# Peptides against a protein of PDB entry 5GWM: the designs that were tried, part 18

Target 1, 52 residues: chain A of PDB entry 5GWM
Amino acid sequence: DSAISKEDEERYQKLVTENEQLQRLITQKEEKIRVLRQRLVERGDAKGTELN

## One batch from the design tools (peptide; aimed at target 1 L25)

Design b2_p29_4_s4 (made by RFdiffusion4, then SolubleMPNN; from b2_p29_4, 16 letters changed)
Fold by OpenDDE base, seed 5:
Structure b2_p29_4_s4 (fold): chain B 52 residues (1-52), chain A 29 residues (1-29)
Amino acid sequence: as target 1 above (52 residues)
Amino acid sequence: EEKLKLLKELEEQEKKKKEEEERLEELKK
């Protein structure tokens, strides 16, 4: 087992943390898109759902 | 309008996430 340098371990942990943060932001955006689509359906605004 | 903007921002974040996952895989070798 090649000993991982302290610098490589710190780089790895930063990327893991950033990836987890991005995953949370992705999930939040997907949920917001879902809610917006649902509101357009409830309003009968077919043009809003088709264009944006 | 807002939905299309959020979809573009989502696509950019998913791309960045994939690039970071590839870097994580390289560091495991």
Scores: peptide ipSAE 0.039, ipTM 0.557, DockQ to the pose 0.029
OpenDDE base, seeds 1, 2, 3, 4: peptide ipSAE 0.038, 0.037, 0.037, 0.038; ipTM 0.560, 0.557, 0.555, 0.556; seeds 1, 3, 4 fail the geometry check

Design b2_p29_5_s1 (made by RFdiffusion4, then SolubleMPNN; its pose is not in this set)
Fold by OpenDDE base, seed 5:
Structure b2_p29_5_s1 (fold): chain B 52 residues (1-52), chain A 29 residues (1-29)
Amino acid sequence: as target 1 above (52 residues)
Amino acid sequence: DELKKLKERLEQLQKEIEELKKKIEEKRK
């Protein structure tokens, strides 16, 4: 049978959903890190820029 | 460290997605 199983489809959709959620979360965290680093640079605080 | 862990999980998910896509394509032959 050339059709995808119900189990394979459900697994695929769960993985796609989690992948998209993680992509958004990573982007949000990276932007927050960028903003914090910029604020530390503006204050002359070089040690605070070492994140993750 | 948290950001690294999230990126590692993302890479694993992307790999599993491609493996499932490959499995689906092989069944369609």
Scores: peptide ipSAE 0.235, ipTM 0.749, DockQ to the pose 0.619
OpenDDE base, seeds 1, 2, 3, 4: peptide ipSAE 0.206, 0.237, 0.232, 0.235; ipTM 0.691, 0.750, 0.745, 0.750; seeds 2, 4 fail the geometry check

Design b2_p29_5_s2 (made by RFdiffusion4, then SolubleMPNN; its pose is not in this set)
Fold by OpenDDE base, seed 1:
Structure b2_p29_5_s2 (fold): chain B 52 residues (1-52), chain A 29 residues (1-29)
Amino acid sequence: as target 1 above (52 residues)
Amino acid sequence: DELEKLKERLEQIQREIEELKKKIEEKRA
């Protein structure tokens, strides 16, 4: 009873992995947004973009 | 907003991780 079940361990490992993947993906998307904004500034483009 | 959806999913996963940690600790007590 004091030991975790196989199912709980597998669930935990999957969640940890997904957590790391999402953190990387979010960082990548935020960097992409930053780069795009910088390009618009450099080009003098007055048009903004609505984020989805 | 795709980025916001990803952040919401991240928060959900983090809550579930903490719930599992709590469950493990309760079993050890």
Scores: peptide ipSAE 0.441, ipTM 0.845, DockQ to the pose 0.601
OpenDDE base, seeds 2, 3, 4, 5: peptide ipSAE 0.442, 0.440, 0.444, 0.439; ipTM 0.845, 0.846, 0.846, 0.844; seeds 2, 4 fail the geometry check

Design b2_p29_5_s3 (made by RFdiffusion4, then SolubleMPNN; its pose is not in this set)
Fold by OpenDDE base, seed 5:
Structure b2_p29_5_s3 (fold): chain B 52 residues (1-52), chain A 29 residues (1-29)
Amino acid sequence: as target 1 above (52 residues)
Amino acid sequence: SELEKLKKRLEEIEREIKQLEEEIKKKRE
């Protein structure tokens, strides 16, 4: 059967949506980490850069 | 870290998406 079930399609779409949301969230968090690290460097606080 | 947990989950989702896409492709052959 070449047909895709409704259940398979719904599962796929949920995963695609979650993937896109997580990608955006990761990008935002990584940018925030970079900004914070830069601020700590400017203040001479080397220990504050140990973020992941 | 929270960031590493998110990256791990993202990787898992990407693998699952790829598997589903391959299954869909096989059904169309």
Scores: peptide ipSAE 0.103, ipTM 0.668, DockQ to the pose 0.605
OpenDDE base, seeds 1, 2, 3, 4: peptide ipSAE 0.079, 0.069, 0.070, 0.080; ipTM 0.652, 0.583, 0.580, 0.647

Design b2_p29_5_s4 (made by RFdiffusion4, then SolubleMPNN; failed a check: too like the target's own chain; its pose is not in this set)
Amino acid sequence: DELEKLKKRNEQIQREIEELKEKIEKKRE

Design b2_p29_6_s1 (made by RFdiffusion4, then SolubleMPNN; failed a check: too like the target's own chain; its pose is not in this set)
Amino acid sequence: MEELEKLKTELEQIQREIEELQKEIEEKR

Design b2_p29_6_s2 (made by RFdiffusion4, then SolubleMPNN; its pose is not in this set)
Fold by OpenDDE base, seed 4:
Structure b2_p29_6_s2 (fold): chain B 52 residues (1-52), chain A 29 residues (1-29)
Amino acid sequence: as target 1 above (52 residues)
Amino acid sequence: MEELEQLKTRLEQIQREIKELEEEMKKKR
């Protein structure tokens, strides 16, 4: 019986859920960085290059 | 930013593990 073990299915579902959470968190952080960089450019602040 | 790169590294690890499980599940069919 080539059935996926219940343990493998539970592990897969946990990884999928964590992947979605991390993707959302990364997107939120990248958008925050973009907005901060844009505000520094609008202010003429040379510090836009230090946000690596 | 070190925290963002750590999150990206963890995401890449999870995506590899997901892909490995999907390929294992496909081979069992």
Scores: peptide ipSAE 0.352, ipTM 0.815, DockQ to the pose 0.661
OpenDDE base, seeds 1, 2, 3, 5: peptide ipSAE 0.352, 0.351, 0.302, 0.345; ipTM 0.815, 0.814, 0.761, 0.814

Design b2_p29_6_s3 (made by RFdiffusion4, then SolubleMPNN; its pose is not in this set)
Fold by OpenDDE base, seed 4:
Structure b2_p29_6_s3 (fold): chain B 52 residues (1-52), chain A 29 residues (1-29)
Amino acid sequence: as target 1 above (52 residues)
Amino acid sequence: MKELEELKTRLEEIQREIEKLKKEIEEKR
């Protein structure tokens, strides 16, 4: 019975939870950047190219 | 931009740690 140690399971679950939180934060920031870039393009603002 | 790249870097670190733990668990079976 290769019972995962309770410590290894708790560590794994913490990392999974943090991974999901970071994925949500990244998605939210990328969507915000996309919307801001689109608004700059719609305004004809040349600053759309400086958002590298 | 820097904050988004820092979040992506941390995500990659966590993903490597998750895969390491999965491998260590499988090697004990």
Scores: peptide ipSAE 0.288, ipTM 0.774, DockQ to the pose 0.648
OpenDDE base, seeds 1, 2, 3, 5: peptide ipSAE 0.239, 0.289, 0.286, 0.287; ipTM 0.721, 0.774, 0.774, 0.776; seeds 2, 3 fail the geometry check

Design b2_p29_6_s4 (made by RFdiffusion4, then SolubleMPNN; its pose is not in this set)
Fold by OpenDDE base, seed 5:
Structure b2_p29_6_s4 (fold): chain B 52 residues (1-52), chain A 29 residues (1-29)
Amino acid sequence: as target 1 above (52 residues)
Amino acid sequence: MKELEELKTRLEQIQREIEELKKKMEEKR
């Protein structure tokens, strides 16, 4: 019986859970960076339009 | 920026460990 070790299965499930958590956290940080950059562009454009 | 790259590096490490465990579990069958 080539049963997967309970230890190997528990380690696998922990790693899968951490992988999903990190993917979500990365996506959230990248989106926050995108939004902040967009706001800087909009403010730069607003200053550029006030100076024409 | 450094924190985001650290998170990406950790993600890549976990993905390698997941594939190693999958292989180990398949070789035992």
Scores: peptide ipSAE 0.498, ipTM 0.865, DockQ to the pose 0.572
OpenDDE base, seeds 1, 2, 3, 4: peptide ipSAE 0.495, 0.495, 0.493, 0.494; ipTM 0.864, 0.864, 0.863, 0.863; seeds 1, 2, 3, 4 fail the geometry check

Design b2_p29_8_s1 (made by RFdiffusion4, then SolubleMPNN; its pose is not in this set)
Fold by OpenDDE base, seed 1:
Structure b2_p29_8_s1 (fold): chain B 52 residues (1-52), chain A 29 residues (1-29)
Amino acid sequence: as target 1 above (52 residues)
Amino acid sequence: DLEKELKELEELKTKLEQIKKELEELKKK
């Protein structure tokens, strides 16, 4: 059982924080994409790539 | 812009995978 260094713990905590931030951002993007796709379906527009 | 959002989503997923990989490497020490 190797003792965790202070440096490794600090690196680990930074990575955990970044992981959580990325997961939140991914969820937000997926929701935005869902809304955009739904708007395209409602409009009957197959050209979704040109709409915001 | 749907295409932009899809691209940004894939970039975020790629970054997340890299972070997960680094976390696993730290756990192997």
Scores: peptide ipSAE 0.610, ipTM 0.907, DockQ to the pose 0.559
OpenDDE base, seeds 2, 3, 4, 5: peptide ipSAE 0.609, 0.609, 0.610, 0.609; ipTM 0.907, 0.907, 0.907, 0.906; seeds 2, 4 fail the geometry check

Design b2_p29_8_s2 (made by RFdiffusion4, then SolubleMPNN; its pose is not in this set)
Fold by OpenDDE base, seed 4:
Structure b2_p29_8_s2 (fold): chain B 52 residues (1-52), chain A 29 residues (1-29)
Amino acid sequence: as target 1 above (52 residues)
Amino acid sequence: DIEEELKELEQLKTELEQIKKELEELKKK
């Protein structure tokens, strides 16, 4: 039962925060991709590279 | 550009897996 060092706790907290940030960014990117694909469908376009 | 966004999404997923791996290694101590 080694007590968690202060350094390990600080590292853990940073990693948890970064994990949450990345999950939010992933969700935002997935939504952006969904919107872009929907715009292509609405235009009758199949090219995923024509829209930014 | 969907291709650019897909590439960025894949990069973010890779980074997330790295963070998850580091978290698991910390839990093994």
Scores: peptide ipSAE 0.499, ipTM 0.872, DockQ to the pose 0.546
OpenDDE base, seeds 1, 2, 3, 5: peptide ipSAE 0.484, 0.492, 0.488, 0.489; ipTM 0.867, 0.870, 0.869, 0.868; seed 2 fails the geometry check

Design b2_p29_8_s4 (made by RFdiffusion4, then SolubleMPNN; its pose is not in this set)
Fold by OpenDDE base, seed 5:
Structure b2_p29_8_s4 (fold): chain B 52 residues (1-52), chain A 29 residues (1-29)
Amino acid sequence: as target 1 above (52 residues)
Amino acid sequence: KLEEELKELEELKTKLEQIKKELEELKKK
């Protein structure tokens, strides 16, 4: 257990912010993927990686 | 397309795990 340096605190805050940004981006992509898969189901198309 | 979004999702998840690892390393000090 060492004292937190100013540099370590700044690094921590950057990592926390990036973590939150990545979590938001992941959620957005998961929703986009859900919509794409749902469109394939509605069309009766096979779900596949070949489709846009 | 679906495969592109899936690839990008996995890349984001990989980055997230790296950030979590770095956070845990800082907490060990």
Scores: peptide ipSAE 0.595, ipTM 0.902, DockQ to the pose 0.594
OpenDDE base, seeds 1, 2, 3, 4: peptide ipSAE 0.596, 0.596, 0.594, 0.598; ipTM 0.902, 0.902, 0.902, 0.903; seeds 1, 2, 3, 4 fail the geometry check

## One batch from the design tools (peptide; made by RFdiffusion4, then SolubleMPNN; aimed at target 1 K32 I33 R43; its pose is not in this set)

Design b2_p30_2_s1
Fold by OpenDDE base, seed 3:
Structure b2_p30_2_s1 (fold): chain B 52 residues (1-52), chain A 30 residues (1-30)
Amino acid sequence: as target 1 above (52 residues)
Amino acid sequence: MEEEERRRREQEELEITELEVLEQELREKL
């Protein structure tokens, strides 16, 4: 019986919860980066079409 | 018009850089 102490279980659950929160924040930042990069591309392409 | 678009691109590039740094800091904590 690997008796995980109640303290070790509470520490593990805190780390799991923190990880899930950080993953949600990463996903939100990745989506914001995607939108900003798309706006930069659309503006680069607009300048490329004015040169023809 | 062109100067305003330039300033807005520079701001978006800064915001991308800040978000990439903060995303990397979050990945290092996982």
Scores: peptide ipSAE 0.061, ipTM 0.642, DockQ to the pose 0.042
OpenDDE base, seeds 1, 2, 4, 5: peptide ipSAE 0.048, 0.048, 0.047, 0.042; ipTM 0.587, 0.589, 0.584, 0.607

Design b2_p30_2_s2
Fold by OpenDDE base, seed 2:
Structure b2_p30_2_s2 (fold): chain B 52 residues (1-52), chain A 30 residues (1-30)
Amino acid sequence: as target 1 above (52 residues)
Amino acid sequence: SEEKAREEEEKKKLEITEKEVLEQELREKL
C-alpha cells in the first residue's frame, strides 16, 4: 500500500494550483489573440496565421 | 498523479509560448 504521504499530497496540490493558473493565462492570451484578429478583420486585412 | 500534473504543466507552458508568438505576430500586422 503506497500511501501518499502528506508531503506528496502538498506537492501535488501545488502543481494542480499552478496548472489552474496556467490555464487562466492561456484563456487570457486566447482572448487577446481573438481581439487582435478581430481588429485585422475590421481593417479589411487577412487575419491569417496558421499558428494555434 | 504528480507525474501527470508535471506533464500537464509542461504542456500548458508550451501552449502559452505558442500563443505568445502568435500574439506578437498579430501585433506586428496591425
Scores: peptide ipSAE 0.643, ipTM 0.927, DockQ to the pose 0.146
OpenDDE base, seeds 1, 3, 4, 5: peptide ipSAE 0.639, 0.643, 0.640, 0.634; ipTM 0.926, 0.926, 0.927, 0.925

Design b2_p30_5_s1 (failed a check: too like the target's own chain)
Amino acid sequence: DELEEYEKLKKEIEQLKKKLEEIQEQLKAL

Design b2_p30_5_s2 (failed a check: too like the target's own chain)
Amino acid sequence: SDLKEYEELQREIEQLKERLKKINEELKAL

Design b2_p30_5_s3 (failed a check: too like the target's own chain)
Amino acid sequence: DDLEEYEKLKKEIEQLQEKLKKIEEELKKL

Design b2_p30_5_s4 (failed a check: too like the target's own chain)
Amino acid sequence: DELKEYQELKREIEQLQEKLEKIKEELKSL

Design b2_p30_6_s3 (failed a check: too like the target's own chain)
Amino acid sequence: VQELETENKQLQRKLTQLEELLQKLEQQEA

Design b2_p30_7_s1
Fold by OpenDDE base, seed 2:
Parts: C-alpha cells; structure tokens; sequence
Structure b2_p30_7_s1 (fold): chain B 52 residues (1-52), chain A 30 residues (1-30)
C-alpha cells in the first residue's frame, strides 16, 4: 500500500466525478422512460410496443 | 411514432451510458 501521488489522486477523483455524472444521467433518462412508458400505456399502444 | 422513437432512443442512450459506467467502475477497482 504505497502513498498515492497527487496526480494519481486527481485522476481517481476525475473517475469518481464521471461515475457520479453518468449515474445522474442514467437516472434522469430512466425517469423519462417511466413517463413515456406510462403515456404509451394510456394511449393504448403498449401491446404493439412490447414494453416491459 | 415520436413517443415510441423517443423511448427507444433513450433506451439506447442508457445502454451506452451503462457501458461507459461499467468501464469507469472497472478503472476505479484498480
């Protein structure tokens, strides 16, 4: 277990930040998908779309 | 169908983001 250099820590923090950003983006899109799925069900096209 | 196409587009985008997320998470394990 060697000490982490400043450069390695900065690189690691970039990955952590990107991980968090991607998770937020996925959550946002999943919420939009939920809304769209509900609209498609209400429209009566759910059977033809094979939505789960 | 614009709503269906948006749904399908978002599904593809999520799959792409999930793949990138997996790559980043593997890097974080090192």
Amino acid sequence: as target 1 above (52 residues)
Amino acid sequence: DPELEEYERLQREIEQLQEKLKEIQEELKK
Scores: peptide ipSAE 0.463, ipTM 0.877, DockQ to the pose 0.718
OpenDDE base, seeds 1, 3, 4, 5: peptide ipSAE 0.460, 0.459, 0.462, 0.462; ipTM 0.876, 0.876, 0.877, 0.877

Design b2_p30_7_s2 (failed a check: too like the target's own chain)
Amino acid sequence: DPEIEEYEKLKREIEQLKEKLAKIKEELAK

Design b2_p30_7_s3
Fold by OpenDDE base, seed 2:
Structure b2_p30_7_s3 (fold): chain B 52 residues (1-52), chain A 30 residues (1-30)
Amino acid sequence: as target 1 above (52 residues)
Amino acid sequence: DPELKEYEELKREIEQLKEKLEQIKEELAK
């Protein structure tokens, strides 16, 4: 069996950390989009635009 | 419309982040 080098493990952990960071950023922006979309709907301007 | 502009910008940013996330997941799966 091949052993995982320290260098390979460090590279893997960087990818895992980046994955977690990106997921957090996506969640934060999705929440902000939800709020903005609701405001636009309440304002009535969403009828003229495609908000998905 | 500043609020609509912000919405569209955030939507684009999310798509870019999701693309990056998918690339990372593909690398992790190798």
Scores: peptide ipSAE 0.379, ipTM 0.839, DockQ to the pose 0.738
OpenDDE base, seeds 1, 3, 4, 5: peptide ipSAE 0.372, 0.373, 0.375, 0.375; ipTM 0.837, 0.837, 0.838, 0.838

Design b2_p30_7_s4 (failed a check: too like the target's own chain)
Amino acid sequence: DPELEEYKKLQREIEQLKEKLKKIKEELEK

Design b2_p30_8_s1 (failed a check: too like the target's own chain)
Amino acid sequence: ELETKNEQLQRLLTQLEELEQVLEQRLEEE

Design b2_p30_8_s3 (failed a check: too like the target's own chain)
Amino acid sequence: ELETKNEQLQRLLTQLEEELQRLEQRLEEE

